Peptides against a protein of PDB entry 7MKK. Designs and how they scored, part 90

Target 1, 71 residues: chain A of PDB entry 7MKK
Amino acid sequence: SMKEKVKAKLVEIRKFVPFIRRVRIDFQDTLSKVQGHRLDALVNLLDREDVSMSSLNKIEVIIDKLRTRFN

## One batch from the design tools (peptide; made by RFdiffusion4, then SolubleMPNN)

Design b2_p29_3_s2 (from b2_p29_3, 11 letters changed)
Fold by OpenDDE base, seed 5:
Structure b2_p29_3_s2 (fold): chain B 71 residues (1-71), chain A 29 residues (1-29)
Amino acid sequence: as target 1 above (71 residues)
Amino acid sequence: ELKEKAKEFEKETSPLWDEIEKEEEEKKK
């Protein structure tokens, strides 16, 4: 089911939460205020159980780009 | 340069952020 797929993707994406937190802190002085807020919001969003597949797909792309730019 | 990394990251992901934010706002009605 779609619900099960969402849960599975959420589990996979959550593996990157520690990385997101690290980037948020390590590059705090480099990131704009908006960028910092978005990373904070991203972590908070991934703590929720009601995230849509649409959002998770976009988040996956964001994290991919984050990994590319910030190791 | 780190600032350029952040700039390019923003360029690549800002549209996605906007869409996510819009979706989450609409969920709250």
Scores: peptide ipSAE 0.687, ipTM 0.911, DockQ to the pose 0.913
Fold by OpenDDE base, seed 4:
Structure b2_p29_3_s2 (fold): chain B 71 residues (1-71), chain A 29 residues (1-29)
Amino acid sequence: as target 1 above (71 residues)
Amino acid sequence: ELKEKAKEFEKETSPLWDEIEKEEEEKKK
């Protein structure tokens, strides 16, 4: 089901939360306020269980790009 | 340069951020 797919994707994406937090801190002086806020918001969003598949798909891409740029 | 790295990341992902933010704003939080 879609619910199961969302849950599974959320579990996988959450594995990158520590990485996201690290980037936020390590590059705090480099990132704009907007970028910093977005990373914080991303972590908060991933803490929720009502995230849509649409958002999760976009988040997955964002994290991929984040990994490419920031390890 | 780190600043350029951040700039490039922003250019790459800003549209996605905007879409997520829009979706979340339309949802009951």
Scores: peptide ipSAE 0.685, ipTM 0.911, DockQ to the pose 0.816
Fold by OpenDDE base, seed 2:
Structure b2_p29_3_s2 (fold): chain B 71 residues (1-71), chain A 29 residues (1-29)
Amino acid sequence: as target 1 above (71 residues)
Amino acid sequence: ELKEKAKEFEKETSPLWDEIEKEEEEKKK
């Protein structure tokens, strides 16, 4: 079901939360306040159970770009 | 250069952030 697909996607994306937190800390003095806030918001969003597949797909792209730029 | 790296990241992802924020705002209603 779509609900199970969302759950599976969420589990996979949550594996990157430690990475997101690490980038947030390591580059805190480089990132703008907006960028820092967005990373914080991203972590908070991934704590939720009601994230849509649409949002998860966008988040996956964001994390991909984050990995490309920040190892 | 770190700031350039951050700029490129923002350029690539800012539209996606806007879409997510809009979607989550609608969900809160």
Scores: peptide ipSAE 0.686, ipTM 0.912, DockQ to the pose 0.924
Fold by OpenDDE base, seed 3:
Structure b2_p29_3_s2 (fold): chain B 71 residues (1-71), chain A 29 residues (1-29)
Amino acid sequence: as target 1 above (71 residues)
Amino acid sequence: ELKEKAKEFEKETSPLWDEIEKEEEEKKK
C-alpha cells in the first residue's frame, strides 16, 4: 500500500537526519537565513509520520544534493 | 569558497523547497 511505501521511505530518509543536523550547524555561518530555516524545518518534518510521498520524494532529492555538496 | 557552494545548492534545490513549503501550508488548510 501507499501507506506502507511512505513508512518505508521515511525510515530510509531518517537515516540522514544526523547528517542534516551536522550540515546545519557546521555551515550555519555560510547558509542564508532561509537555507537554515529550511534545514530546520526538514528535520522537524522528518520527525512526523504524516509526511506525504510527494514531499518525501522531493526531500530525497534535496538530501542527495546536500550530500553531494556538503559530504 | 563556501558561500558559492551554498549558492549553487540553493539554485539546485530552491524550486523543490518552494514546492514542499507550499504542500505543507496546504495541509494546514
Scores: peptide ipSAE 0.685, ipTM 0.911, DockQ to the pose 0.899

Design b2_p29_3_s3 (from b2_p29_3, 12 letters changed)
Fold by OpenDDE base, seed 4:
Structure b2_p29_3_s3 (fold): chain B 71 residues (1-71), chain A 29 residues (1-29)
Amino acid sequence: as target 1 above (71 residues)
Amino acid sequence: SLKEAAKEFEEETKPLWEEIEEELAKKKA
């Protein structure tokens, strides 16, 4: 089901939460305030169970780009 | 540079954040 797919994707994306937190801290002074807040928001969102598939897909792209540029 | 990387990241992901931020806003409301 779509619900199960969402949960599965969420589990996979959550694996990168420590990475996101690390980037947020290590590059806090380099990132804009907006970027920092976005990363914080991203972590908070990923702590939820009710994230839409659409958002998760976009988050996945964001994380991919984050990984490419920040390790 | 890190500054350039941050700038490019912001530009590339700008359109992606809109829906995410909207969803977050809805959930906080």
Scores: peptide ipSAE 0.542, ipTM 0.868, DockQ to the pose 0.733
Fold by OpenDDE base, seed 1:
Structure b2_p29_3_s3 (fold): chain B 71 residues (1-71), chain A 29 residues (1-29)
Amino acid sequence: as target 1 above (71 residues)
Amino acid sequence: SLKEAAKEFEEETKPLWEEIEEELAKKKA
């Protein structure tokens, strides 16, 4: 089901939360205030259970770009 | 440089953030 797919995707995306937190802290002086706030918001969003597949797919792209530049 | 990387990241992901933030705004409204 779609609900099951969302749950599975959310589990996969949450694996990157530690990475996001590390970037947020380690590169705090490099990131803009807006970028820092967005990363915080992203972590908070991923703590929710009502994240849509559409949002999760977009988040995955964001994380991919983040990993390319900061990992 | 890291500074440039951060700027490029912001520029390339800006539309994605806007879409996510728009969706979140709708959910919170």
Scores: peptide ipSAE 0.543, ipTM 0.868, DockQ to the pose 0.864
Fold by OpenDDE base, seed 5:
Structure b2_p29_3_s3 (fold): chain B 71 residues (1-71), chain A 29 residues (1-29)
Amino acid sequence: as target 1 above (71 residues)
Amino acid sequence: SLKEAAKEFEEETKPLWEEIEEELAKKKA
């Protein structure tokens, strides 16, 4: 079901929360205020259980690009 | 450089953040 797919996707994406937090902290002085805020918001969003599949797909792309830029 | 990487990341992901931020706004309302 879609609900199961969302749950599975969320579990996989949450594996990158520590990475997101690390980028946020380690490169805080390099990132703009907006980017810092976005990363904080992203972590907070991923802490929720009611994230849409659409958003999760977007988040997955964001994380992919984040990893490309920040290892 | 990190600065360039951050800039490129921002440019590449700008449209993606709009939907995420919209969802956050809805959930907080």
Scores: peptide ipSAE 0.545, ipTM 0.869, DockQ to the pose 0.738
Fold by OpenDDE base, seed 3:
Structure b2_p29_3_s3 (fold): chain B 71 residues (1-71), chain A 29 residues (1-29)
Amino acid sequence: as target 1 above (71 residues)
Amino acid sequence: SLKEAAKEFEEETKPLWEEIEEELAKKKA
């Protein structure tokens, strides 16, 4: 089901939450205020169970680009 | 530089954030 697919994707994306938190802190001085806030918001969003598949797909792309730039 | 990388990241991901921020706003309301 779509619900099960969302849960599975959440589990996979949540593996990167520690990385997102680390980038937020370690690069706080180089990130814009907007990007810092966005990363905080992203972590908070991923803590929820009701994230849409559409958002999860975009988050996956964002994390990929984040890893390219900061890992 | 890291600052330049951060700027490029912001530009590359700008179109992706809008929907995420909208969903977050709905959840915060």
Scores: peptide ipSAE 0.547, ipTM 0.871, DockQ to the pose 0.650

Design b2_p29_3_s4 (from b2_p29_3, 11 letters changed)
Fold by OpenDDE base, seed 2:
Structure b2_p29_3_s4 (fold): chain B 71 residues (1-71), chain A 29 residues (1-29)
Amino acid sequence: as target 1 above (71 residues)
Amino acid sequence: SLKEKAKEFEKETSPLWEEIEEEEKKKAE
């Protein structure tokens, strides 16, 4: 079911939460306030259980870009 | 530079952030 797919996707994406937090801290002086807030919001969003597949797919792209730019 | 890297990241992801924010806003309503 779609619900099961969402749960599976959440599990996979949540593996990157430590990375997101690390980037947030390590590059705090480089990132704008908006960028920092967005990373914080991303972590908070991934803590929720009611995220849609659409949002998760977008989050995955964001994380991919984050990994590309910040290792 | 790191600043340029951050700027490019913003350019690449800002539209996605806006879409997510809109979706989550709608969901919260």
Scores: peptide ipSAE 0.688, ipTM 0.914, DockQ to the pose 0.939
Fold by OpenDDE base, seed 3:
Structure b2_p29_3_s4 (fold): chain B 71 residues (1-71), chain A 29 residues (1-29)
Amino acid sequence: as target 1 above (71 residues)
Amino acid sequence: SLKEKAKEFEKETSPLWEEIEEEEKKKAE
């Protein structure tokens, strides 16, 4: 089901939460206030269980680009 | 520079962030 797919994707994306947190801290002085806020918001969203597949797909792309830029 | 890297990242992802924000706002309504 779609719900199962969402949950599965959420589990996979959550694996990157520690990385996101690390980037947020390590590059705090480099990131703009808005950028930092967005990373915080991202982590907060991933703590929820009611995130849509659409949002998760976009988050996945963001994380991919984050990984490319910030290891 | 790291700052320029961050700027490029912002340029690449800003549209996605806006879409996410819109979606989340819509869900909250």
Scores: peptide ipSAE 0.688, ipTM 0.914, DockQ to the pose 0.925
Fold by OpenDDE base, seed 1:
Structure b2_p29_3_s4 (fold): chain B 71 residues (1-71), chain A 29 residues (1-29)
Amino acid sequence: as target 1 above (71 residues)
Amino acid sequence: SLKEKAKEFEKETSPLWEEIEEEEKKKAE
């Protein structure tokens, strides 16, 4: 079901939460306030159980770009 | 440079952030 797919996707994306947090801290002085806030919001969003598949797919792309730029 | 990395990241992802925010806003309504 879609609900099961969302849960599975969420589990996979959550594996990157430690990385997101590390980037947030290590590059805090480089990132703008808006960028930092967005990363914080991203982590908070991934902590929820009611995230849509649409949002998760976009988050996955964001994380991919984050990994490209920040290891 | 690190500053350039941040700028490029912003350029690439800002539209996605806006879409996520809009979607989550609608869900909250």
Scores: peptide ipSAE 0.689, ipTM 0.914, DockQ to the pose 0.937
Fold by OpenDDE base, seed 4:
Structure b2_p29_3_s4 (fold): chain B 71 residues (1-71), chain A 29 residues (1-29)
Amino acid sequence: as target 1 above (71 residues)
Amino acid sequence: SLKEKAKEFEKETSPLWEEIEEEEKKKAE
Protein backbone atom coordinates (compact mmCIF):
# COMPACT_ATOMS: atom_id res chain seq x y z
CA SER B 1 0.00 0.00 0.00
CA MET B 2 0.95 3.63 -0.33
CA LYS B 3 1.04 3.92 3.43
CA GLU B 4 3.50 1.06 3.64
CA LYS B 5 5.65 2.62 0.95
CA VAL B 6 5.72 5.89 2.82
CA LYS B 7 6.73 4.14 6.01
CA ALA B 8 9.46 2.23 4.24
CA LYS B 9 10.87 5.36 2.62
CA LEU B 10 10.70 7.22 5.90
CA VAL B 11 12.72 4.48 7.59
CA GLU B 12 15.37 4.70 4.90
CA ILE B 13 15.58 8.48 4.94
CA ARG B 14 15.78 8.57 8.72
CA LYS B 15 19.10 6.76 8.43
CA PHE B 16 20.54 10.09 7.33
CA VAL B 17 19.25 12.10 10.29
CA PRO B 18 22.56 11.76 12.17
CA PHE B 19 24.36 12.99 9.08
CA ILE B 20 22.04 15.96 8.72
CA ARG B 21 22.54 16.86 12.36
CA ARG B 22 26.28 16.58 11.94
CA VAL B 23 26.31 18.87 8.92
CA ARG B 24 24.12 21.35 10.74
CA ILE B 25 26.60 21.57 13.59
CA ASP B 26 29.89 21.22 11.73
CA PHE B 27 29.02 23.81 9.11
CA GLN B 28 26.95 26.12 11.26
CA ASP B 29 29.29 29.04 10.66
CA THR B 30 29.27 28.46 6.91
CA LEU B 31 25.57 27.95 6.42
CA SER B 32 23.21 30.87 6.23
CA LYS B 33 20.49 31.23 8.83
CA VAL B 34 17.97 30.04 6.28
CA GLN B 35 20.04 26.98 5.44
CA GLY B 36 20.50 26.14 9.08
CA HIS B 37 16.82 26.50 9.78
CA ARG B 38 15.98 24.31 6.82
CA LEU B 39 18.22 21.54 8.09
CA ASP B 40 16.64 21.80 11.52
CA ALA B 41 13.22 21.70 9.94
CA LEU B 42 14.23 18.69 7.89
CA VAL B 43 15.21 16.74 10.99
CA ASN B 44 11.98 17.72 12.70
CA LEU B 45 9.95 16.75 9.68
CA LEU B 46 11.57 13.33 9.51
CA ASP B 47 10.67 12.76 13.14
CA ARG B 48 7.01 12.84 12.17
CA GLU B 49 5.04 9.90 10.84
CA ASP B 50 2.58 11.84 8.70
CA VAL B 51 4.98 13.06 6.02
CA SER B 52 3.69 12.65 2.48
CA MET B 53 5.43 10.70 -0.23
CA SER B 54 5.77 13.92 -2.20
CA SER B 55 7.68 15.56 0.60
CA LEU B 56 9.78 12.48 1.22
CA ASN B 57 10.82 12.35 -2.41
CA LYS B 58 11.93 15.96 -2.27
CA ILE B 59 13.72 15.38 1.02
CA GLU B 60 15.55 12.45 -0.53
CA VAL B 61 16.83 14.70 -3.30
CA ILE B 62 17.88 17.34 -0.79
CA ILE B 63 19.78 14.76 1.25
CA ASP B 64 21.44 13.47 -1.89
CA LYS B 65 22.69 16.95 -2.71
CA LEU B 66 23.70 17.44 0.90
CA ARG B 67 25.78 14.27 0.75
CA THR B 68 27.49 15.30 -2.47
CA ARG B 69 28.48 18.67 -1.03
CA PHE B 70 29.13 17.89 2.62
CA ASN B 71 30.40 14.27 2.56
CA SER A 1 35.55 26.38 -0.59
CA LEU A 2 32.98 25.69 2.09
CA LYS A 3 31.21 28.89 1.19
CA GLU A 4 30.98 27.81 -2.41
CA LYS A 5 29.62 24.43 -1.37
CA ALA A 6 26.94 26.12 0.67
CA LYS A 7 26.00 28.39 -2.21
CA GLU A 8 25.81 25.53 -4.64
CA PHE A 9 23.74 23.49 -2.24
CA GLU A 10 21.36 26.39 -1.80
CA LYS A 11 21.05 26.86 -5.54
CA GLU A 12 20.31 23.18 -6.05
CA THR A 13 17.85 22.66 -3.21
CA SER A 14 16.15 25.98 -2.51
CA PRO A 15 13.26 25.28 -4.88
CA LEU A 16 12.66 21.93 -3.21
CA TRP A 17 12.71 23.52 0.23
CA GLU A 18 10.14 26.05 -0.86
CA GLU A 19 7.89 23.33 -2.20
CA ILE A 20 8.12 21.35 1.03
CA GLU A 21 7.39 24.42 3.10
CA GLU A 22 4.39 25.27 0.98
CA GLU A 23 3.06 21.75 1.25
CA GLU A 24 3.45 21.71 5.01
CA LYS A 25 1.80 25.10 5.32
CA LYS A 26 -1.16 23.85 3.34
CA LYS A 27 -1.46 20.85 5.63
CA ALA A 28 -1.50 23.13 8.63
CA GLU A 29 -4.31 25.23 7.15
Scores: peptide ipSAE 0.689, ipTM 0.914, DockQ to the pose 0.917

Design b2_p29_4_s1 (from b2_p29_4, 12 letters changed)
Fold by OpenDDE base, seed 4:
Structure b2_p29_4_s1 (fold): chain B 71 residues (1-71), chain A 29 residues (1-29)
Amino acid sequence: as target 1 above (71 residues)
Amino acid sequence: SEKKKEEELKELDKLLDELMEEEEEEEKK
């Protein structure tokens, strides 16, 4: 079901929460305040259980870009 | 290159903004 797919996607995306937190901390002096806030908001969003598949797909793209930029 | 990195950061910022705007709009429904 779509609900099961969303749950599975959320589980996979949540695996990157520690990475996002690490980026936020390690690059705090490099990131603007706005960028830092956006990363905090991203982590907070992933703590929710009602995230849509559309949002999760966008988050995946964001994480891929973070991985490319911050290794 | 520095130019590529700048473009990547701008794109990342744009994607983050779009995501935040969408979540805010969904919460208003």
Scores: peptide ipSAE 0.219, ipTM 0.674, DockQ to the pose 0.821; fails the geometry check
Fold by OpenDDE base, seed 2:
Structure b2_p29_4_s1 (fold): chain B 71 residues (1-71), chain A 29 residues (1-29)
Amino acid sequence: as target 1 above (71 residues)
Amino acid sequence: SEKKKEEELKELDKLLDELMEEEEEEEKK
């Protein structure tokens, strides 16, 4: 079901929460205040249980860009 | 290059903004 697909995707995306937190802290002096707040909001969003597949797909793109920039 | 990195960060910021707007709309349902 779509619900099961969302749940599976959320589990996979949540594996990157520690990475996002590390980016937020390790590059705090490089990131703007706004960028820092956005990353904090992203982590908080991933604590929710009602994230849509659309949002999860967008988050995956964001994580890929973070991995490219902060490898 | 530094220019390319800046452009990538701007794109990232745009995607983050779009994501936050989408979530705000979903919370209003």
Scores: peptide ipSAE 0.222, ipTM 0.679, DockQ to the pose 0.829
Fold by OpenDDE base, seed 5:
Structure b2_p29_4_s1 (fold): chain B 71 residues (1-71), chain A 29 residues (1-29)
Amino acid sequence: as target 1 above (71 residues)
Amino acid sequence: SEKKKEEELKELDKLLDELMEEEEEEEKK
């Protein structure tokens, strides 16, 4: 079901929360205040259980971009 | 190049803004 797919996707995306937190801390001095707040908001969003599949797919793209930019 | 890095950061910022806007619209339902 779609509900099961959303739950599975959320579990997979949450595996990257430690990576996002590390990026936020390691580059805190080089990120703008706005960029830092956006990353904090992203981590907070992934703590929720009501995230849509559309949002989860966008988050996956964001994580891929972060992995490319921040080794 | 520095130009490529700047373009990548702008794209990332745009994606983050789109995500935040989508979540704000979902909360209005």
Scores: peptide ipSAE 0.217, ipTM 0.674, DockQ to the pose 0.848
Fold by OpenDDE base, seed 3:
Structure b2_p29_4_s1 (fold): chain B 71 residues (1-71), chain A 29 residues (1-29)
Amino acid sequence: as target 1 above (71 residues)
Amino acid sequence: SEKKKEEELKELDKLLDELMEEEEEEEKK
C-alpha cells in the first residue's frame, strides 16, 4: 500500500537526519539565514509521521544535492 | 488542527522547492 511505502521511505530518509544536522552546524557561517532555516525546517519535517511521498521524494533530491556539495 | 498541519506542510514544500532552485543555480557556477 501507499501507506506502507511512505513509512518505508520515511525510515530511509531519516537515516540522513544526522547528516543534515551536521551540515547545518558545520556550514552555519557559510549558509544564509534563510538556508539555515530551511535545513532546520527540513529536520523538523522528518520528525513527523504524516509526510507525503511527494515531499519525501523532494527531500531525497535535496539530500543528494547536499551530499554532493558538502560531502 | 488538520487544516493547519496541511498548510504547514505546503509551506515546507515551498521552502524545499526554493532550496532545490538555489542548489541548481549553485551547480551552474
Scores: peptide ipSAE 0.184, ipTM 0.615, DockQ to the pose 0.065

Design b2_p29_4_s2 (from b2_p29_4, 15 letters changed)
Fold by OpenDDE base, seed 1:
Structure b2_p29_4_s2 (fold): chain B 71 residues (1-71), chain A 29 residues (1-29)
Amino acid sequence: as target 1 above (71 residues)
Amino acid sequence: DRERQEKEMEELQKLLDELMKEEEEEKKK
């Protein structure tokens, strides 16, 4: 079902939460307050169970860009 | 190289803002 696909996608995306947290910490001194807040909000969003597939696909693009920038 | 990195960071921040806006709109439904 679509619900099962959303849950599976959320599990895959959540694997990157430790990476996002690490980016937030390791680059805290170089990030603006707004940039830091956006990363915190992204992590908080991934703690929710009601995230849409549309949002999860956008989050995947964001994670790929973070990986390119921060390794 | 610096100008490119600044542009890429700006684009990333724009995507984050768009995502947060959509999630706040979904919470209002």
Scores: peptide ipSAE 0.226, ipTM 0.706, DockQ to the pose 0.753
Fold by OpenDDE base, seed 2:
Structure b2_p29_4_s2 (fold): chain B 71 residues (1-71), chain A 29 residues (1-29)
Amino acid sequence: as target 1 above (71 residues)
Amino acid sequence: DRERQEKEMEELQKLLDELMKEEEEEKKK
């Protein structure tokens, strides 16, 4: 079902939460307050269970861009 | 290239802003 697909994708995306937290900490002094807040908000969003497939697809693109830069 | 890195950061920030806007609009429904 669509609900099962959303749950499966959320589990996969959540594997990157430690990475996002690490980026936030390692670059805390370089990031603007707004940039830091956006990363914190992204982590908080991934703690929710009501995230849409559309949002999860966008988050995947965001994570790929973060990995390219901070890997 | 520093300019490329700055442009890609700006793109990432736009995507984050779009995501946050969509989540706020979804909460209002």
Scores: peptide ipSAE 0.225, ipTM 0.706, DockQ to the pose 0.791
Fold by OpenDDE base, seed 3:
Structure b2_p29_4_s2 (fold): chain B 71 residues (1-71), chain A 29 residues (1-29)
Amino acid sequence: as target 1 above (71 residues)
Amino acid sequence: DRERQEKEMEELQKLLDELMKEEEEEKKK
C-alpha cells in the first residue's frame, strides 16, 4: 500500500538523521542562525510518524545535496 | 568555484524553505 511505501521510505531517510545532526554541529560556526534552524527543523520533522511521501521525496533531494556539499 | 558553491548553497536553502513552507501549509489544514 501507499502507507507501507511511506513507512519504508521514512525508515530509509531516518538513516541519515545522524549525518544531518553531524552537519549541524560540525558546521555550526559557518552556518547562519536561519541555516542552523532549517537543519534542526529537518531533523525534528524526521522524528515524526506522519511525514508525507511528498515531503520525504523533497527531504531525499535535500540529503543528496547535503552529502554532495559536506561529503 | 566559489560562485558555484554559493549558488549550490542558495539552491539548498531554497529547497529547505520550500519544505518548511509545505509543512506549515499542511499544519494549517
Scores: peptide ipSAE 0.224, ipTM 0.704, DockQ to the pose 0.830
Fold by OpenDDE base, seed 4:
Structure b2_p29_4_s2 (fold): chain B 71 residues (1-71), chain A 29 residues (1-29)
Amino acid sequence: as target 1 above (71 residues)
Amino acid sequence: DRERQEKEMEELQKLLDELMKEEEEEKKK
C-alpha cells in the first residue's frame, strides 16, 4: 500500500539523522543561527510519523546536497 | 571557490525553507 511505502521511505531517510546531527555540530561555528535552526527543524520533522511521500522525496534531495557539501 | 560554495549553501537553505513551508501548509489541512 501507499502507507507501507511511506513508512519504508521514512525508515530509510531516518538512517541519515545521525549524519545531519553531525553536520549541525561540526559546522556550528560556520553556520548562522538561522542555518542551524533549519537543520534542527529537519531533524525534528524526521521524528514525526505523519510525513508525506512528497516531503520525504524532498528531504532525500536535501540530504544529497548535504552529503555533497559536507562529505 | 568561496563564492560557489556560498551559492551552494544558499540553494540548500532555500530547499530547507520550501520543505518547512510545505509542512506548515499540510498542518493546516
Scores: peptide ipSAE 0.228, ipTM 0.706, DockQ to the pose 0.780; fails the geometry check

Design b2_p29_4_s3 (from b2_p29_4, 13 letters changed)
Fold by OpenDDE base, seed 3:
Structure b2_p29_4_s3 (fold): chain B 71 residues (1-71), chain A 29 residues (1-29)
Amino acid sequence: as target 1 above (71 residues)
Amino acid sequence: SSEEQERQMKELMELLDELEKEVKEEEAK
């Protein structure tokens, strides 16, 4: 079901939360204040259980960009 | 809401794109 797909996607995306937190800390001085806040918001969003598939797909793109730039 | 999440994700992606541009410009100096 779609619900099961969302849950599975969320589990996979959450594997990158430690990475996102590390980027946020290691590059705090490089990131603008607003960019830092958005990364914090991203991590907080991934702590929720009701994230939409649309959001998860976009987050995957964001993570790919972060991985390319920061590790 | 899903609509709010959509707007926030769009903004985040735009901000990250700007960051990438800024870093590329600095590397070109």
Scores: peptide ipSAE 0.224, ipTM 0.701, DockQ to the pose 0.036
Fold by OpenDDE base, seed 1:
Structure b2_p29_4_s3 (fold): chain B 71 residues (1-71), chain A 29 residues (1-29)
Amino acid sequence: as target 1 above (71 residues)
Amino acid sequence: SSEEQERQMKELMELLDELEKEVKEEEAK
């Protein structure tokens, strides 16, 4: 079901939370306050159970961009 | 280059803003 797919996607995306946290910390001095806040908000969003597939797909793109920038 | 990195960061921030907007819209439903 779509609900099952959302849950599965969320599990996969959550695997990147440690990476996002590392980016937030490792580049804290490089990131602006706003940028840092946005990353914190992203992590907090991934703690929720009601994230839509649309949001998860966007988050995946964001993570890919982070990986490209902060390898 | 630094300019490319700046553009990439700007793009990333825009994506995050779009995500925030989407989340707010979903929460408003």
Scores: peptide ipSAE 0.309, ipTM 0.774, DockQ to the pose 0.741
Fold by OpenDDE base, seed 5:
Structure b2_p29_4_s3 (fold): chain B 71 residues (1-71), chain A 29 residues (1-29)
Amino acid sequence: as target 1 above (71 residues)
Amino acid sequence: SSEEQERQMKELMELLDELEKEVKEEEAK
């Protein structure tokens, strides 16, 4: 079902939360205030249980961009 | 390059902005 797919996608995306947190902290001194806020908001969003598939797909793209830039 | 990194960061920020708008819209329905 779509609900099951959303839950599965959320589980997979959440595997990258530690990575996002590490980027936020390791580069805290070089990130602008707004950049830091964006990353904090992203992490907080992934703590929610009501994230849509559309949002999760966008987050996946964002994580890919982060991985490309920050390894 | 620095220019490429800047472009990538800008693209990332734009994607995050789009995500924030989507989340806000979902919360409003």
Scores: peptide ipSAE 0.311, ipTM 0.774, DockQ to the pose 0.877
Fold by OpenDDE base, seed 2:
Structure b2_p29_4_s3 (fold): chain B 71 residues (1-71), chain A 29 residues (1-29)
Amino acid sequence: as target 1 above (71 residues)
Amino acid sequence: SSEEQERQMKELMELLDELEKEVKEEEAK
């Protein structure tokens, strides 16, 4: 079902939460306040259970960009 | 290059803005 697909995708995306948190902390002095806030919001979003597949797909793209720049 | 990195950061922030908009739209349903 679509619900099961969303759950599976969320589990996979959540594997990157520690990475996002590390980026936020390691580059705290480099990031602007707005950039830091956006990363915090991203982490908070991934703590939710009501995240749509559309949102998860966008988050995947965002994570790819973060990995390219901050890995 | 620094210009490419700047572009990539700008793109990332735009994607985050779009995501925030989408989340708000879903919450409003």
Scores: peptide ipSAE 0.307, ipTM 0.772, DockQ to the pose 0.782

Design b2_p29_4_s4 (from b2_p29_4, 8 letters changed)
Fold by OpenDDE base, seed 5:
Structure b2_p29_4_s4 (fold): chain B 71 residues (1-71), chain A 29 residues (1-29)
Amino acid sequence: as target 1 above (71 residues)
Amino acid sequence: EEEEREKQMKELQELLDELEEEVKEEEEE
């Protein structure tokens, strides 16, 4: 079902939460309060179970860009 | 090293701006 696809996608995206947290820490002293809050909010969003497939696809693109740049 | 870090910070800023509307929409739900 679509619900099962969303759950599977969310499980795959959640594997990158430790990476997002690392980016947040590595740049903590340079990030503005707003930028730091956006990264914290992204992590909190991925802890939810009600995230849409559209949102998860956008988040995946951003994570792929982050991974390409920050490794 | 500093120039590369500055470039990384700029690119991170641009990527976080792409997330802004998505994060706001999901914070309102």
Scores: peptide ipSAE 0.122, ipTM 0.604, DockQ to the pose 0.430
Fold by OpenDDE base, seed 2:
Structure b2_p29_4_s4 (fold): chain B 71 residues (1-71), chain A 29 residues (1-29)
Amino acid sequence: as target 1 above (71 residues)
Amino acid sequence: EEEEREKQMKELQELLDELEEEVKEEEEE
């Protein structure tokens, strides 16, 4: 079902929450309050259960760009 | 080292700007 696909994608993306938190810490002293808030909001968004498949696919692309640049 | 960090910060800012609308849409629900 679409709901099962969303849950599977959310479980996949949630594996990168520790990586997002690491980026947030590594740049903590140089990030503006707004930039820091956006990374914190991304983590909070991934804690939700009602995120759409469209939003999850966009978030996956952003995380893949982060992984390519911040490995 | 400093120039590479500045480049990474700029690239991070661009990615966070791409995320802004998705974060706002989901925070309003």
Scores: peptide ipSAE 0.121, ipTM 0.603, DockQ to the pose 0.434
Fold by OpenDDE base, seed 4:
Structure b2_p29_4_s4 (fold): chain B 71 residues (1-71), chain A 29 residues (1-29)
Amino acid sequence: as target 1 above (71 residues)
Amino acid sequence: EEEEREKQMKELQELLDELEEEVKEEEEE
């Protein structure tokens, strides 16, 4: 079902939460409050269970770009 | 080292700008 696809996608993306937290820490001293908040909000968003497939697909693209630059 | 750090910060800013609207929409729900 669509619900099962969303759950599977969310499980895969959640594997990168430790990486996003690491980027947040590694840049903590140079990030603006807004930039830091956006990374924290991204982590909080991935803790939700009601995230749409559209949102998850956008987030995946962003995480893949982050991984390419900061992994 | 500094130039690469500045580049990384710029790239991070661009990615966070791309995320901004999505994060706002989900924070309002």
Scores: peptide ipSAE 0.121, ipTM 0.602, DockQ to the pose 0.431
Fold by OpenDDE base, seed 3:
Structure b2_p29_4_s4 (fold): chain B 71 residues (1-71), chain A 29 residues (1-29)
Amino acid sequence: as target 1 above (71 residues)
Amino acid sequence: EEEEREKQMKELQELLDELEEEVKEEEEE
């Protein structure tokens, strides 16, 4: 079902939460308060269970860009 | 090394601007 696809996608994306937290720490001294807050809010959004497939697809593209740039 | 770090910071800023709408939805809930 669509609900099963959303759950599978959310489990896949949640594997990158430790990586997003690492980027947030490695750039902590150079990020503005707003930029740091946006990374923290991205992690908080991935802790929710009611995230739409549209939002998960956008987040996946952004995580793939982050992985390409920040190792 | 510094020039590559400045480039990475600019690219991170651009990617965080792409998240602005999703973050705004999270702040309104």
Scores: peptide ipSAE 0.120, ipTM 0.602, DockQ to the pose 0.364

